# Ledger of designs, part 61: peptides against a protein of PDB entry 2YKT

Target 1, 231 residues: chain A of PDB entry 2YKT
Amino acid sequence: SRSEEMHRLTENVYKTIMEQFNPSLRNFIAMGKNYEKALAGVTYAAKGYFDALVKMGELASESQGSKELGDVLFQMAEVHRQIQNQLEEMLKSFHNELLTQLEQKVELDSRYLSAALKKYQTEQRSKGDALDKCQAELKKLRKKSQGSKNPQKYSDKELQYIDAISNKQGELENYVSDGYKTALTEERRRFCFLVEKQCAVAKNSAAYHSKGKELLAQKLPLWQQACADPS

## One batch from the design tools (peptide; aimed at target 1 L25 K105 E186)

Design b2_p26_5_s4 (made by RFdiffusion4, then SolubleMPNN; from b2_p26_5, 9 letters changed)
Fold by OpenDDE base, seed 5:
Structure b2_p26_5_s4 (fold): chain B 231 residues (1-231), chain A 26 residues (1-26)
Amino acid sequence: as target 1 above (231 residues)
Amino acid sequence: NLEELLEEIKKLEEKTKELEKLEKEL
């Protein structure tokens, strides 16, 4: 029947969230943690490299003929420090606003979806059973009427059962239809949440890249000319 | 938030238990 088909579709939506979306989201979080760790590693390694560059700048500043190149090397290290500060801010946001929030939600979502699906299934079955009972009682009544010397005695009850069946059928169809819409809304809400959180990450990443580009574009011409006129 | 989600889970679980009792009485 139409109601049975829509019931199967509703259950399949919940099943897809529980068996496909949530496991994939857990994997996404795990890959995000790996990415965060790698970026932290890059930051640490870069610090060592630019700290060594500062030492080269100190040596230049102590030299007789290369003092101005010391300032250039210090500026290079300082620009790096500013870029790394922006990266650290981005990583904090990535951790706190994306990974932590997704992890907290996915942990409880299995319980929520199980409870929601179970509620839907129980109510759907209850309405279906009540409909089946009314149909069975109508069938019994019709058999009694056919064997009776006075069939007209049962006519009012037959009409009552027909009306009850029609009403219960409509209620079941509406409930299953609403259940399907609810399930699709639950699925969409989860994708929307992921998109919104990823947009926040993208904004933070854009700010990091923009700041780095601006700082380097400002200083690079100066650094490139530093060796042209030795004093 | 997480507290609201936990409350909703409890509400769903309680409602399911009530429905299961009613179903057994039918």
Scores: peptide ipSAE 0.364, ipTM 0.898, DockQ to the pose 0.012
OpenDDE base, seeds 1, 2, 3, 4: peptide ipSAE 0.240, 0.027, 0.263, 0.014; ipTM 0.855, 0.610, 0.865, 0.461

Design b2_p26_6 (made by RFdiffusion4)
Pose (drawn by RFdiffusion4):
Structure b2_p26_6 (pose): chain A 225 residues (1-144, 151-231), chain P 26 residues (1-26)
Amino acid sequence: SRSEEMHRLTENVYKTIMEQFNPSLRNFIAMGKNYEKALAGVTYAAKGYFDALVKMGELASESQGSKELGDVLFQMAEVHRQIQNQLEEMLKSFHNELLTQLEQKVELDSRYLSAALKKYQTEQRSKGDALDKCQAELKKLRKKPQKYSDKELQYIDAISNKQGELENYVSDGYKTALTEERRRFCFLVEKQCAVAKNSAAYHSKGKELLAQKLPLWQQACADPS
Amino acid sequence: SFEEEIAEVEEALEEEKAEVGGTEYS
């Protein structure tokens, strides 16, 4: 009887994956694409900014008394080119390694989940029907206490076997369904961890490039007196 | 701090993968 409770829980897990998880995953993929489209806009504009900044650096390079300021502005643009390309690296860890792999999985999963739930429902119903029938045949023999005919015993053995088979099938079906759910959340967490490692490398690169160059830049217009 | 957070999440994920047999499906 707890078996029937477990049977409904299992159907519910498959339904939750197909109607909640995968649609939310489709939405997550869409937000990721928008995010990348936006990140491309920033990388582009950062280019215009830094070229405008190099133009100022060229002007200071041609002047009397401000040449070193020209060098400082060149270095600022250079630091940003090095930071940006550590960012473009985190960006491709986003496209090829996260968005593409998620889209590939979710595409095949619709058919896979529809088929797995269906196969499970058919197998569970077939085992239940065979058990009910064996029990009905036995009830017929028994109707027309510590005594059992040869045939009654054979039915008792068969009912015991089929009941054990049905309960194991429902028990294993539930464990499998929870595992299917966990695998989908694990893959999402792993893809996010990978992008996160590249975000750590990007931010670490920025900290050190600036920690190196920033004091010299702050010194360029200090009072020499 | 951020790298430690990543490491903690990766450790927990490796334990979870061991229980669920990995991240492969479909």

Design b2_p26_6_s1 (made by RFdiffusion4, then SolubleMPNN; from b2_p26_6, 12 letters changed)
Fold by OpenDDE base, seed 2:
Structure b2_p26_6_s1 (fold): chain B 231 residues (1-231), chain A 26 residues (1-26)
Amino acid sequence: as target 1 above (231 residues)
Amino acid sequence: SLEKKIEETLKKLEELKKEVGGTEFG
């Protein structure tokens, strides 16, 4: 029936969220943590590299003929320090605004969805059982009427059951339809939440990349000139 | 720009949030 099909679709939406979306979101969080760890590793490794660059700048500053190149090397290291500071800020936001919040939500969601599905199933079954009961009583009444010497005695009661069945059928269809819309809204809300958090990450990432581009674009021509015009 | 694209996406998201009654769940 139409109601049975819609019921199946509704249950499938909840199952898809619980069995596909939530596990995938947990994996997404895990991959995010791996990415965070790798970027933290990059920051640490970069510090060692640019500390070594500073040492080269010190040697240039101590030289007889390359002192000005010492300042250039120091500036290169300083610009990188500023870029790395921006990366660390981005990582803090990535952790606090995305990973932590997603982890909190996904942990609570299994209980919520199970309860929501169970509530829907219980009420759907209750309405279905009430409909089936009325249909069974009508069938029983019709059998009794067919065996009666006075069938007209049951006509009013038959009309009452027909009306009750029609009303209960309509209520069941409406409930299942609303249940399906609710389930789709639950799924959509979760994707909206993910998009919202990913937008925050995108903004923070854009700030990091913009700052790096700005700093390097400003200084790179100066550093190139220093190489071209040795003192 | 990337910033402008993000802003446009956020605007669309706000419209979608109204349709679903926000992003809170659980």
Scores: peptide ipSAE 0.065, ipTM 0.732, DockQ to the pose 0.808
OpenDDE base, seeds 1, 3, 4, 5: peptide ipSAE 0.058, 0.055, 0.061, 0.057; ipTM 0.726, 0.726, 0.732, 0.725

Design b2_p26_6_s2 (made by RFdiffusion4, then SolubleMPNN; from b2_p26_6, 10 letters changed)
Fold by OpenDDE base, seed 4:
Structure b2_p26_6_s2 (fold): chain B 231 residues (1-231), chain A 26 residues (1-26)
Amino acid sequence: as target 1 above (231 residues)
Amino acid sequence: SMVKEIEEVLKKLEEEKKEVGGTEFG
């Protein structure tokens, strides 16, 4: 029946969230934590590289013919420090605004969805059972009427069951329809939350990249000139 | 700037969310 098909669709939405979306989201969070760790590793490795660059700048400053290049090398290291500070801010946001919030949500969601699905299934079954009972009683009444010498005796009761079946069918269809809309809304809400959190991270990442580009674009011409100018 | 373009896209997405009645994950 149409109601049975829509019921299956409703259950499948909840199952998709619980069995596909939530496990995939947990994996996404895990991959995010790995990415965060790798970026922290890049930060540390970069610090070592630019500390070594500072040392080269010190040596240039001690030279007789390359003193001005020492200042250039120090500026390169300082620009890196500023870029790195922006990366650290982005990483904090990535952790606090995406990973932590998703982790909290996905942990609580399994219990919530299980309860929501169970509630829907219980009420759907209750309405379905009530409908089936009325249909069975009508069928019994019709069999009794066919074997009777006075079939008209059962006509009023037959009409009552027909009306009850029609009403219960309508109630079941409406309930299942509303259940399907609710399930789709639950699914959409989860995807929307993910998209919104990822957008916030993307904005912060863009700020990091923009600041880095700005700082480098400002200084790079000066650094390039330092080798062309005979000191 | 690339940042401004991204901000404009984000603004558009937020407006579209409001129009479709998007809700936060509970």
Scores: peptide ipSAE 0.099, ipTM 0.433, DockQ to the pose 0.427
OpenDDE base, seeds 1, 2, 3, 5: peptide ipSAE 0.017, 0.087, 0.008, 0.019; ipTM 0.516, 0.478, 0.249, 0.196; seeds 1, 2, 3, 5 fail the geometry check

Design b2_p26_6_s3 (made by RFdiffusion4, then SolubleMPNN; from b2_p26_6, 12 letters changed)
Fold by OpenDDE base, seed 1:
Structure b2_p26_6_s3 (fold): chain B 231 residues (1-231), chain A 26 residues (1-26)
Amino acid sequence: as target 1 above (231 residues)
Amino acid sequence: SLMEEIERIEKELKELKKEVGGTEFG
């Protein structure tokens, strides 16, 4: 029936969230944590590299005829430090605004969805059973009427059951339809939450890239001329 | 009864929503 099909669709939405979306989201969070760790590793490794660059700048500053190149090398290291600070801010946002919030949501969501699905199933079954009972009673009444010497005695009761069946059928269909809409809304909300959190990360990432581009664009011409204009 | 079960589930859902700080799940 239409209601049975819609019921299956509703259950499938909940099952898809619980069995596909949420596990995939947990994996996404895990991959995000790995990515964060790797970026932290890059930060540490970069510090070592640019500390070594500073050492080269110190040597230049101590040299005769290359002192100005020492300042250039220091500026290069300083720009890196500023870019790194921006990266750290992005990573904080990545952790706090995306990973932590997703982790909190996904952990509790399994229980929520299980309960929500169970509620829906219980109410759907209750309405279905009530309908089935009315249908069974009507069938029983019709059998009794067919065996009766006075079938007209049962006509009013038959009409009442027919009306009750129609009403219960409509209620069941509406409930299942609303259940499906609710399930789809639950699914959409989860995707929207992910998108919104990822947008926040993207914004912070853009700030990181913009700052890096700005700083390098400002300084790079100066650095490129440093060797062309010997002191 | 089915009604009692529904009520229990509704209570559980309400408690779960509170645990998430009143925010919607997902």
Scores: peptide ipSAE 0.275, ipTM 0.849, DockQ to the pose 0.124
OpenDDE base, seeds 2, 3, 4, 5: peptide ipSAE 0.042, 0.047, 0.043, 0.051; ipTM 0.523, 0.532, 0.531, 0.526

Design b2_p26_6_s4 (made by RFdiffusion4, then SolubleMPNN; from b2_p26_6, 13 letters changed)
Fold by OpenDDE base, seed 1:
Structure b2_p26_6_s4 (fold): chain B 231 residues (1-231), chain A 26 residues (1-26)
Amino acid sequence: as target 1 above (231 residues)
Amino acid sequence: SLVKKIEETLAKLEEEKKKVGGTEFG
């Protein structure tokens, strides 16, 4: 029946969230943590590299003929520091606004969805069983009426069961329909949450990239000319 | 049409959530 099909679809939505989305989200969080760790590693390695660059700048500053190049090398290291600060801010957001929040949500979600699905299933079954009972009783009544010398005796009860079946069928269909909409909403909410959190990360990432581009674009011409015009 | 129906349902759920104090994803 249409209601049975829609019921199956509803259950499948919940199952998809519980069995596919949530495990995938946990994996996504894990991969995010790995990515964060790697970026932190990059940060540390970069610090070592630019500290070494500063040392080269110190040597240039101590030289007789390359003092101005020392300043250039220091500027390069300083620009890196500023870019790194933006990266750190992005990473903080990545951790706090994406990973932590997703982790908290996914941990709580299993119990919630299980309860929601069980509630839906219980009520759907209850309504279905009530409908089936009425249908069975009507069928019994009709059989009894056919065997009776006075079928008119059962006419009022037959009408009552027909009305009850119609009402219960409508209630079941409406309940399952609403259940399906609810399930789809639950699924959409989770994807929307993920998208929104990723948007926040993307904004912070854009700020990082923009700052880096800006700083480098500003300074690079000056650094490039430093060797051509010795002081 | 489906999106609109979902959005309407979402709005109802959010209202219900406020009443019940239930924790939902997101």
Scores: peptide ipSAE 0.117, ipTM 0.513, DockQ to the pose 0.114
OpenDDE base, seeds 2, 3, 4, 5: peptide ipSAE 0.017, 0.043, 0.007, 0.053; ipTM 0.293, 0.751, 0.311, 0.624

Design b2_p26_7 (made by RFdiffusion4)
Pose (drawn by RFdiffusion4):
Structure b2_p26_7 (pose): chain A 225 residues (1-144, 151-231), chain P 26 residues (1-26)
Amino acid sequence: SRSEEMHRLTENVYKTIMEQFNPSLRNFIAMGKNYEKALAGVTYAAKGYFDALVKMGELASESQGSKELGDVLFQMAEVHRQIQNQLEEMLKSFHNELLTQLEQKVELDSRYLSAALKKYQTEQRSKGDALDKCQAELKKLRKKPQKYSDKELQYIDAISNKQGELENYVSDGYKTALTEERRRFCFLVEKQCAVAKNSAAYHSKGKELLAQKLPLWQQACADPS
Amino acid sequence: SFEEELAEVEALLEEEKAAVGGTDYS
């Protein structure tokens, strides 16, 4: 009987994956693509900014008394080229290693989940029908206490076997369904962890490049008196 | 702080992957 409760829970897990998780994953992939399109816009504009900044650096390089300011502006642009390319690295960890792999999985999953739930429903129904029939045959013999004919005992053994088979099938089906759910959340968390490691390398690179150059830049227009 | 938190999440994920037999499906 708890078996029937477990049977409904299992159908519900497959339904939750197909109707909630995968659609939300389709939405997450769409947001990720928009995010990358936007990140491309920033990397491009950062280019225009830094070239405009190098142009100022060229002007200061050709003047009397401001040449070293020219060098400071060159170095600012250079630091940004080094930071940016550590960002382009985190960016491709986003496209090839997250968006592409998610799209690949979710594409095959529609057929896989429809087929797995269906196979489970058919197998569980077939085992239930065979059990009910064996029990009906037994009830017929028994209708027309510590006594059992040879044939009644054979039915009792068969019913016991099929009931054990049905309960194990529902028990294992539930465990499998929860595992399918957990595997999809684990893969999402792993892909996010990978992008996160590259975000850590990007931010670490920025901290050190600036920690190196920033004090010299702050000194360039200090009072020499 | 961020790298420590990430390492904790990764340890938990490795335990969870071991329990579910990995991240392979479809």

Design b2_p26_7_s1 (made by RFdiffusion4, then SolubleMPNN; from b2_p26_7, 9 letters changed)
Fold by OpenDDE base, seed 5:
Structure b2_p26_7_s1 (fold): chain B 231 residues (1-231), chain A 26 residues (1-26)
Amino acid sequence: as target 1 above (231 residues)
Amino acid sequence: SFMEKLEEVMKKLEEEKAKVGGTEFS
């Protein structure tokens, strides 16, 4: 029936969220944590490299013929420090605004969805059973009427069962239809939440890249000229 | 640009959030 098909579709939506979306989201969070760790590793390695660059700047500053190049090397290290600060801000947002919030939601969602699906299934079954009962009683009544010397005595009761069946069928169809809309809304809400958190990451990433580009674009011409200037 | 595309995505997101009554679930 139409109601049975729509019921199957509703259950499949919940199943897709529970068995596909949520496990995939957990994996996404895990990959995010790995990426965060790798970026922290890059930060540490970069610090060592630029600390070594500062040491080269110190040596230049101590020289008689390359003193101005010492200042250039220090500026390069300072620009790196500023870029690194922007990266740390981005990573903080990535952790707090995306990973933590997604982890909190996905951890609780299995219980929520199980309860929602169970509630829907229980009520759907209750309405279905009530319909089946009325159909069975109508069938029994019709058998009694066919064996009776006065079938007209059952006519009013037959009409009452027909009306009750029609009403219960409509109620079941409406309930299942609303259940399907609810399930689709639950799915869409989860995707919207993911997109919302990823948009925050995208904004912070843009800020990091913009700041780095601006700082380097400002200083790079000056650094390139430093080797052309006579000592 | 990236920012223009992001703004477009954010606009679409707000429209979708309105359809679903927000992003919160418990």
Scores: peptide ipSAE 0.222, ipTM 0.841, DockQ to the pose 0.865
OpenDDE base, seeds 1, 2, 3, 4: peptide ipSAE 0.196, 0.196, 0.187, 0.185; ipTM 0.834, 0.833, 0.831, 0.835; seed 3 fails the geometry check

Design b2_p26_7_s2 (made by RFdiffusion4, then SolubleMPNN; from b2_p26_7 with E8K L12E E15K A19E D24E Y25F)
Fold by OpenDDE base, seed 1:
Structure b2_p26_7_s2 (fold): chain B 231 residues (1-231), chain A 26 residues (1-26)
Amino acid sequence: as target 1 above (231 residues)
Amino acid sequence: SFEEELAKVEAELEKEKAEVGGTEFS
């Protein structure tokens, strides 16, 4: 029936969230933690490289003919430090605004969804059983009427069961329809949350890239000129 | 039909999404 199909679809939405979305989200969080760790590793390695560049700048500053190049090398290291600070801010946001929040939500969600699905299934079954009971009683009544010398005695009860079946059918259909809407809303909430958190990370990433581009675009012409201008 | 009911639910969900500008995961 239409209600049975809609019921199956409703259960499938909950099952998809529990069995596909939530495990995939846990994996996504794990991959995010790995990515964060790798970016922290890049940060550390970059510091070592630019500390070594500063040492080259010190040597240039100690020279008789390359002092200005020492200042350039120090500026390069300082610009890197500023870019790195923007990366660290992005990483903090990535951790706190994405990973931690997703981890908290996904950990609580299994119990919530199990309870929600169970509640829906219990009530759907209750309404279905009540409908089936009325249909069975109508069938018994009709059999009794066919065997009776006075069928008219059962006419009013037959009408009452027909009306009760119609009402219970409508109630079941509405409940299952609302259940499906609810399940789809639950799925949508999870995807929207993920998208919104990714948008926050994307904004911070854009700020990092913009700041890096700005700083390098400002300084690069000066550094190029310093190489062309012998002191 | 099932397809008509699905389309109604989807339309309602899109309307709700537009009204709230997003949906937090609760």
Scores: peptide ipSAE 0.105, ipTM 0.436, DockQ to the pose 0.162
OpenDDE base, seeds 2, 3, 4, 5: peptide ipSAE 0.105, 0.069, 0.107, 0.093; ipTM 0.462, 0.460, 0.456, 0.367; seed 4 fails the geometry check

Design b2_p26_7_s3 (made by RFdiffusion4, then SolubleMPNN; from b2_p26_7, 12 letters changed)
Fold by OpenDDE base, seed 1:
Structure b2_p26_7_s3 (fold): chain B 231 residues (1-231), chain A 26 residues (1-26)
Amino acid sequence: as target 1 above (231 residues)
Amino acid sequence: SFMEELEKIEKELEKLKEEVGGTEFS
C-alpha cells in the first residue's frame, strides 16, 4: 500500500543516517584529527627552520659586508612567524568549532535516532493495528450479514465501520507522511550542520591565506632587491 | 501498554534533545 511504501522509506532514512552517515561522520572526525596533528607538526618544523634562518641573519649582521642582509633575513623570519600564528589560530578554530562539536554530537546522535525511530515505529504500528482491527470487524460483520435472513439489520453498522476505516486509513497515511518529512528533515539538519561548521573553518582558512599573501606581497619586492642594492 | 511505552520513549527523546543542545543538528 501507499502507507506501507512510505513507512519503508521512512525507516530507510533513519537506517541510512545510523548506518551510513554517522559512521562516515566518525571517520571524517578521525581524518580531521589526523590533519590537525599533521598541521601541528608543520608548525613545529617551521619553527625550527625559521629559528635557523634567524641564526643566519645574526651571522650576516656580524659580518663586515652583509649587515643589511641580516635585517632582510630577520624580516623574513618575522613574516613567517606572523603567518604561523595565523595558522595556529585556524587550527584552534578547526579543533573547537568543527571537530569537538561534531564529536560530541555524533555520539549522542545514535541514541537520539534510535529513540526517534522507535517512537515513529510504535505510533505507526498502533495506528496500523487499529486500522486492521476495524477491517477485521467489518469483514466479520459482512459474513454475519450474508448469513442472515435480515441483512438490513447490519447496514448501519457496516457504514460506521466503512467510515471508521476510511478515517483511520487517512490518519495512518498522514502520520507516515509526516514521519517521512520528519526523517528527511533530520537528515538535512545533519548535513546543514556539517556545512555550516565547515564554512566557519573555511572563513578562518581564508583569513590565514589572506594574511600570508598580504605580508609576503608587501615584503617580497624589498627582499628581492636586497642583494642588488648594498647599503 | 502502548501509552506507557510511548511515554518512556518520549521522555528519553526529550532528555537526548536537551543533551545534544539547541543546535540545528538536533
Scores: peptide ipSAE 0.086, ipTM 0.751, DockQ to the pose 0.076
OpenDDE base, seeds 2, 3, 4, 5: peptide ipSAE 0.041, 0.042, 0.054, 0.044; ipTM 0.700, 0.694, 0.536, 0.730; seed 2 fails the geometry check

Design b2_p26_7_s4 (made by RFdiffusion4, then SolubleMPNN; from b2_p26_7, 11 letters changed)
Fold by OpenDDE base, seed 3:
Structure b2_p26_7_s4 (fold): chain B 231 residues (1-231), chain A 26 residues (1-26)
Amino acid sequence: as target 1 above (231 residues)
Amino acid sequence: SFVEELKKIEEKLEKEKKEVGGTEFS
């Protein structure tokens, strides 16, 4: 029936969230933690490289003919420090605004969805059983009427059961339809939450790239000219 | 100065962060 098909679709939405979306989201969080760790590793390795660049700047500053190049090397290291500070801020946001929040939500969601599905199934079954009972009583009434010497005695009661069946069928169809809309809304809400959190990460990433671009674009022409000027 | 230029860039970046609204996951 139409109601049985819609019921199956509703259950499949909840199953898809629990069995596909939530496990995939846990994997996404795990991959995010790996990415965070790799970026932290880049930060550490970059510090060692630019500390060594500062040492080259010190040697230039101590030289007789290359003193001004010492200042250039120090500026290069300082610009890097500022870019790296922005990366650390982006990583903190990535951890606190995306990974931690997704981890908290996905941990609670399995229990929530199981309870929501169980509530829907219980009420759907209750309405279905009430419909089946009314249909069974109509069938019993019709059997009594066929065996009776006065069939008209049961006519009003037969009409009442027909109307009750029609009403209960409509209530079941409406309940299952609303259940399906609710399930689709639950699925959409989860994807929307992920999209919004990823938009926040994208904005923070854009800020990191913008700061780096602006700092380097400002200083790079000066650094490129430093070797062209005679000492 | 170099420090003043960095501060101007930082102030510009802080103004751009405030525009993201979020829906609750429930």
Scores: peptide ipSAE 0.094, ipTM 0.338, DockQ to the pose 0.156
OpenDDE base, seeds 1, 2, 4, 5: peptide ipSAE 0.005, 0.006, 0.011, 0.006; ipTM 0.268, 0.270, 0.321, 0.259; seed 4 fails the geometry check

Design b2_p26_8 (made by RFdiffusion4)
Pose (drawn by RFdiffusion4):
Structure b2_p26_8 (pose): chain A 225 residues (1-144, 151-231), chain P 26 residues (1-26)
Amino acid sequence: SRSEEMHRLTENVYKTIMEQFNPSLRNFIAMGKNYEKALAGVTYAAKGYFDALVKMGELASESQGSKELGDVLFQMAEVHRQIQNQLEEMLKSFHNELLTQLEQKVELDSRYLSAALKKYQTEQRSKGDALDKCQAELKKLRKKPQKYSDKELQYIDAISNKQGELENYVSDGYKTALTEERRRFCFLVEKQCAVAKNSAAYHSKGKELLAQKLPLWQQACADPS
Amino acid sequence: IEEFIAELEEEIAEYKELTEGEEWPS
């Protein structure tokens, strides 16, 4: 009887994956694409900014008394080119290694989940029907206490086997369904961890490039007196 | 950022333990 409770829980897990998880995953993929489209806009504009900044650096390079300021502005643009390309690296860890792999999985999962739930429902119903029929045949013999005919005993053995088979099937079906759910959350967490490692390398690169160059830049217009 | 990565790695370890290391089917 707890078996029937477990049978409904299992159907509910497959339904939750197909109607909640995968659609939310479709939405997450869409947000990710918008995010990358926006990140491309920033990388492009950062280019215009830094070229405008190099133009100022060229002007200071050609003047009397401000040449070193020209060098400072060149170095600022250079630091940004090095930071940006550590960012473009985190960006492709986003496209090829997260968005593409998620889209590939979710595409095949619709058919896979529809088929797995259906196969489970058919197998569970077929085992339940065979058990009910064996039990009905036995009830017929028994109707027309510590005594059992040869045939009654054979039905008792068969009912015991089929009941054990049905309960194991429902028990294993539930464990499998929870594992299907966990594997989809695990893959999502792994893809996010990978993008995160590249975000750590990007931010570490920025900290050290600036920790190296920033004091010299702050000195360039200090009072020499 | 390093703390967040460690939390994600812990969650992955927990998922791997619960799933006996099985991955999302292709």

Design b2_p26_8_s1 (made by RFdiffusion4, then SolubleMPNN; from b2_p26_8, 9 letters changed)
Fold by OpenDDE base, seed 1:
Structure b2_p26_8_s1 (fold): chain B 231 residues (1-231), chain A 26 residues (1-26)
Amino acid sequence: as target 1 above (231 residues)
Amino acid sequence: IEEKIKELEEKIKELRELTEGEKVPT
């Protein structure tokens, strides 16, 4: 029946979220944590590199013929520090606004979806059973009427059962249809949440890249000329 | 979300009780 098909579709949506989406989201979170760790590692390694660059700048500043190049090397290290600070801010946001929030939600979501599906199934079954009962009673009534010498005695009651069946069928169909819409909405809500959180990450990442580009574009021409202009 | 879960669980309980009650021939 149409209602049975729609019921199967509804259950399949919940099943897909629980068995496909949520596990994939857990994996996404895990990959995000790995990415965060790798970026933190890059940050640490970069610090060591630019600290060593500062040391080279100190040596240049102590030299008789390369003092101005010391300032250039210090500027390079300072620009890196500023870029690094922006990266750290982005990473904090990535952790707090994306990973932590997704992790909290995915854990609670399995329980929520299980309960939501169970509620839907329970109500659907209740309505279905009530319909089946009414259909069974109509069938019994018709059998009695066919065996009766006065079939007209049962006509009013037959009409009442027919009306009741029609109403219960309509209610079941509407409920299952609404259930399907609800399930699709639940799925969409989860994807929308992911998209929104990823948009926040993208904005923070854009700020990091913009700041880096700006600083380097401003200073790089000066640094490139430093060796050509003997001071 | 936790509150919603509790609400759903309570509603499931109510629905089961209603369904079981309707199966008992008065």
Scores: peptide ipSAE 0.207, ipTM 0.755, DockQ to the pose 0.020
OpenDDE base, seeds 2, 3, 4, 5: peptide ipSAE 0.019, 0.123, 0.006, 0.029; ipTM 0.382, 0.689, 0.323, 0.502

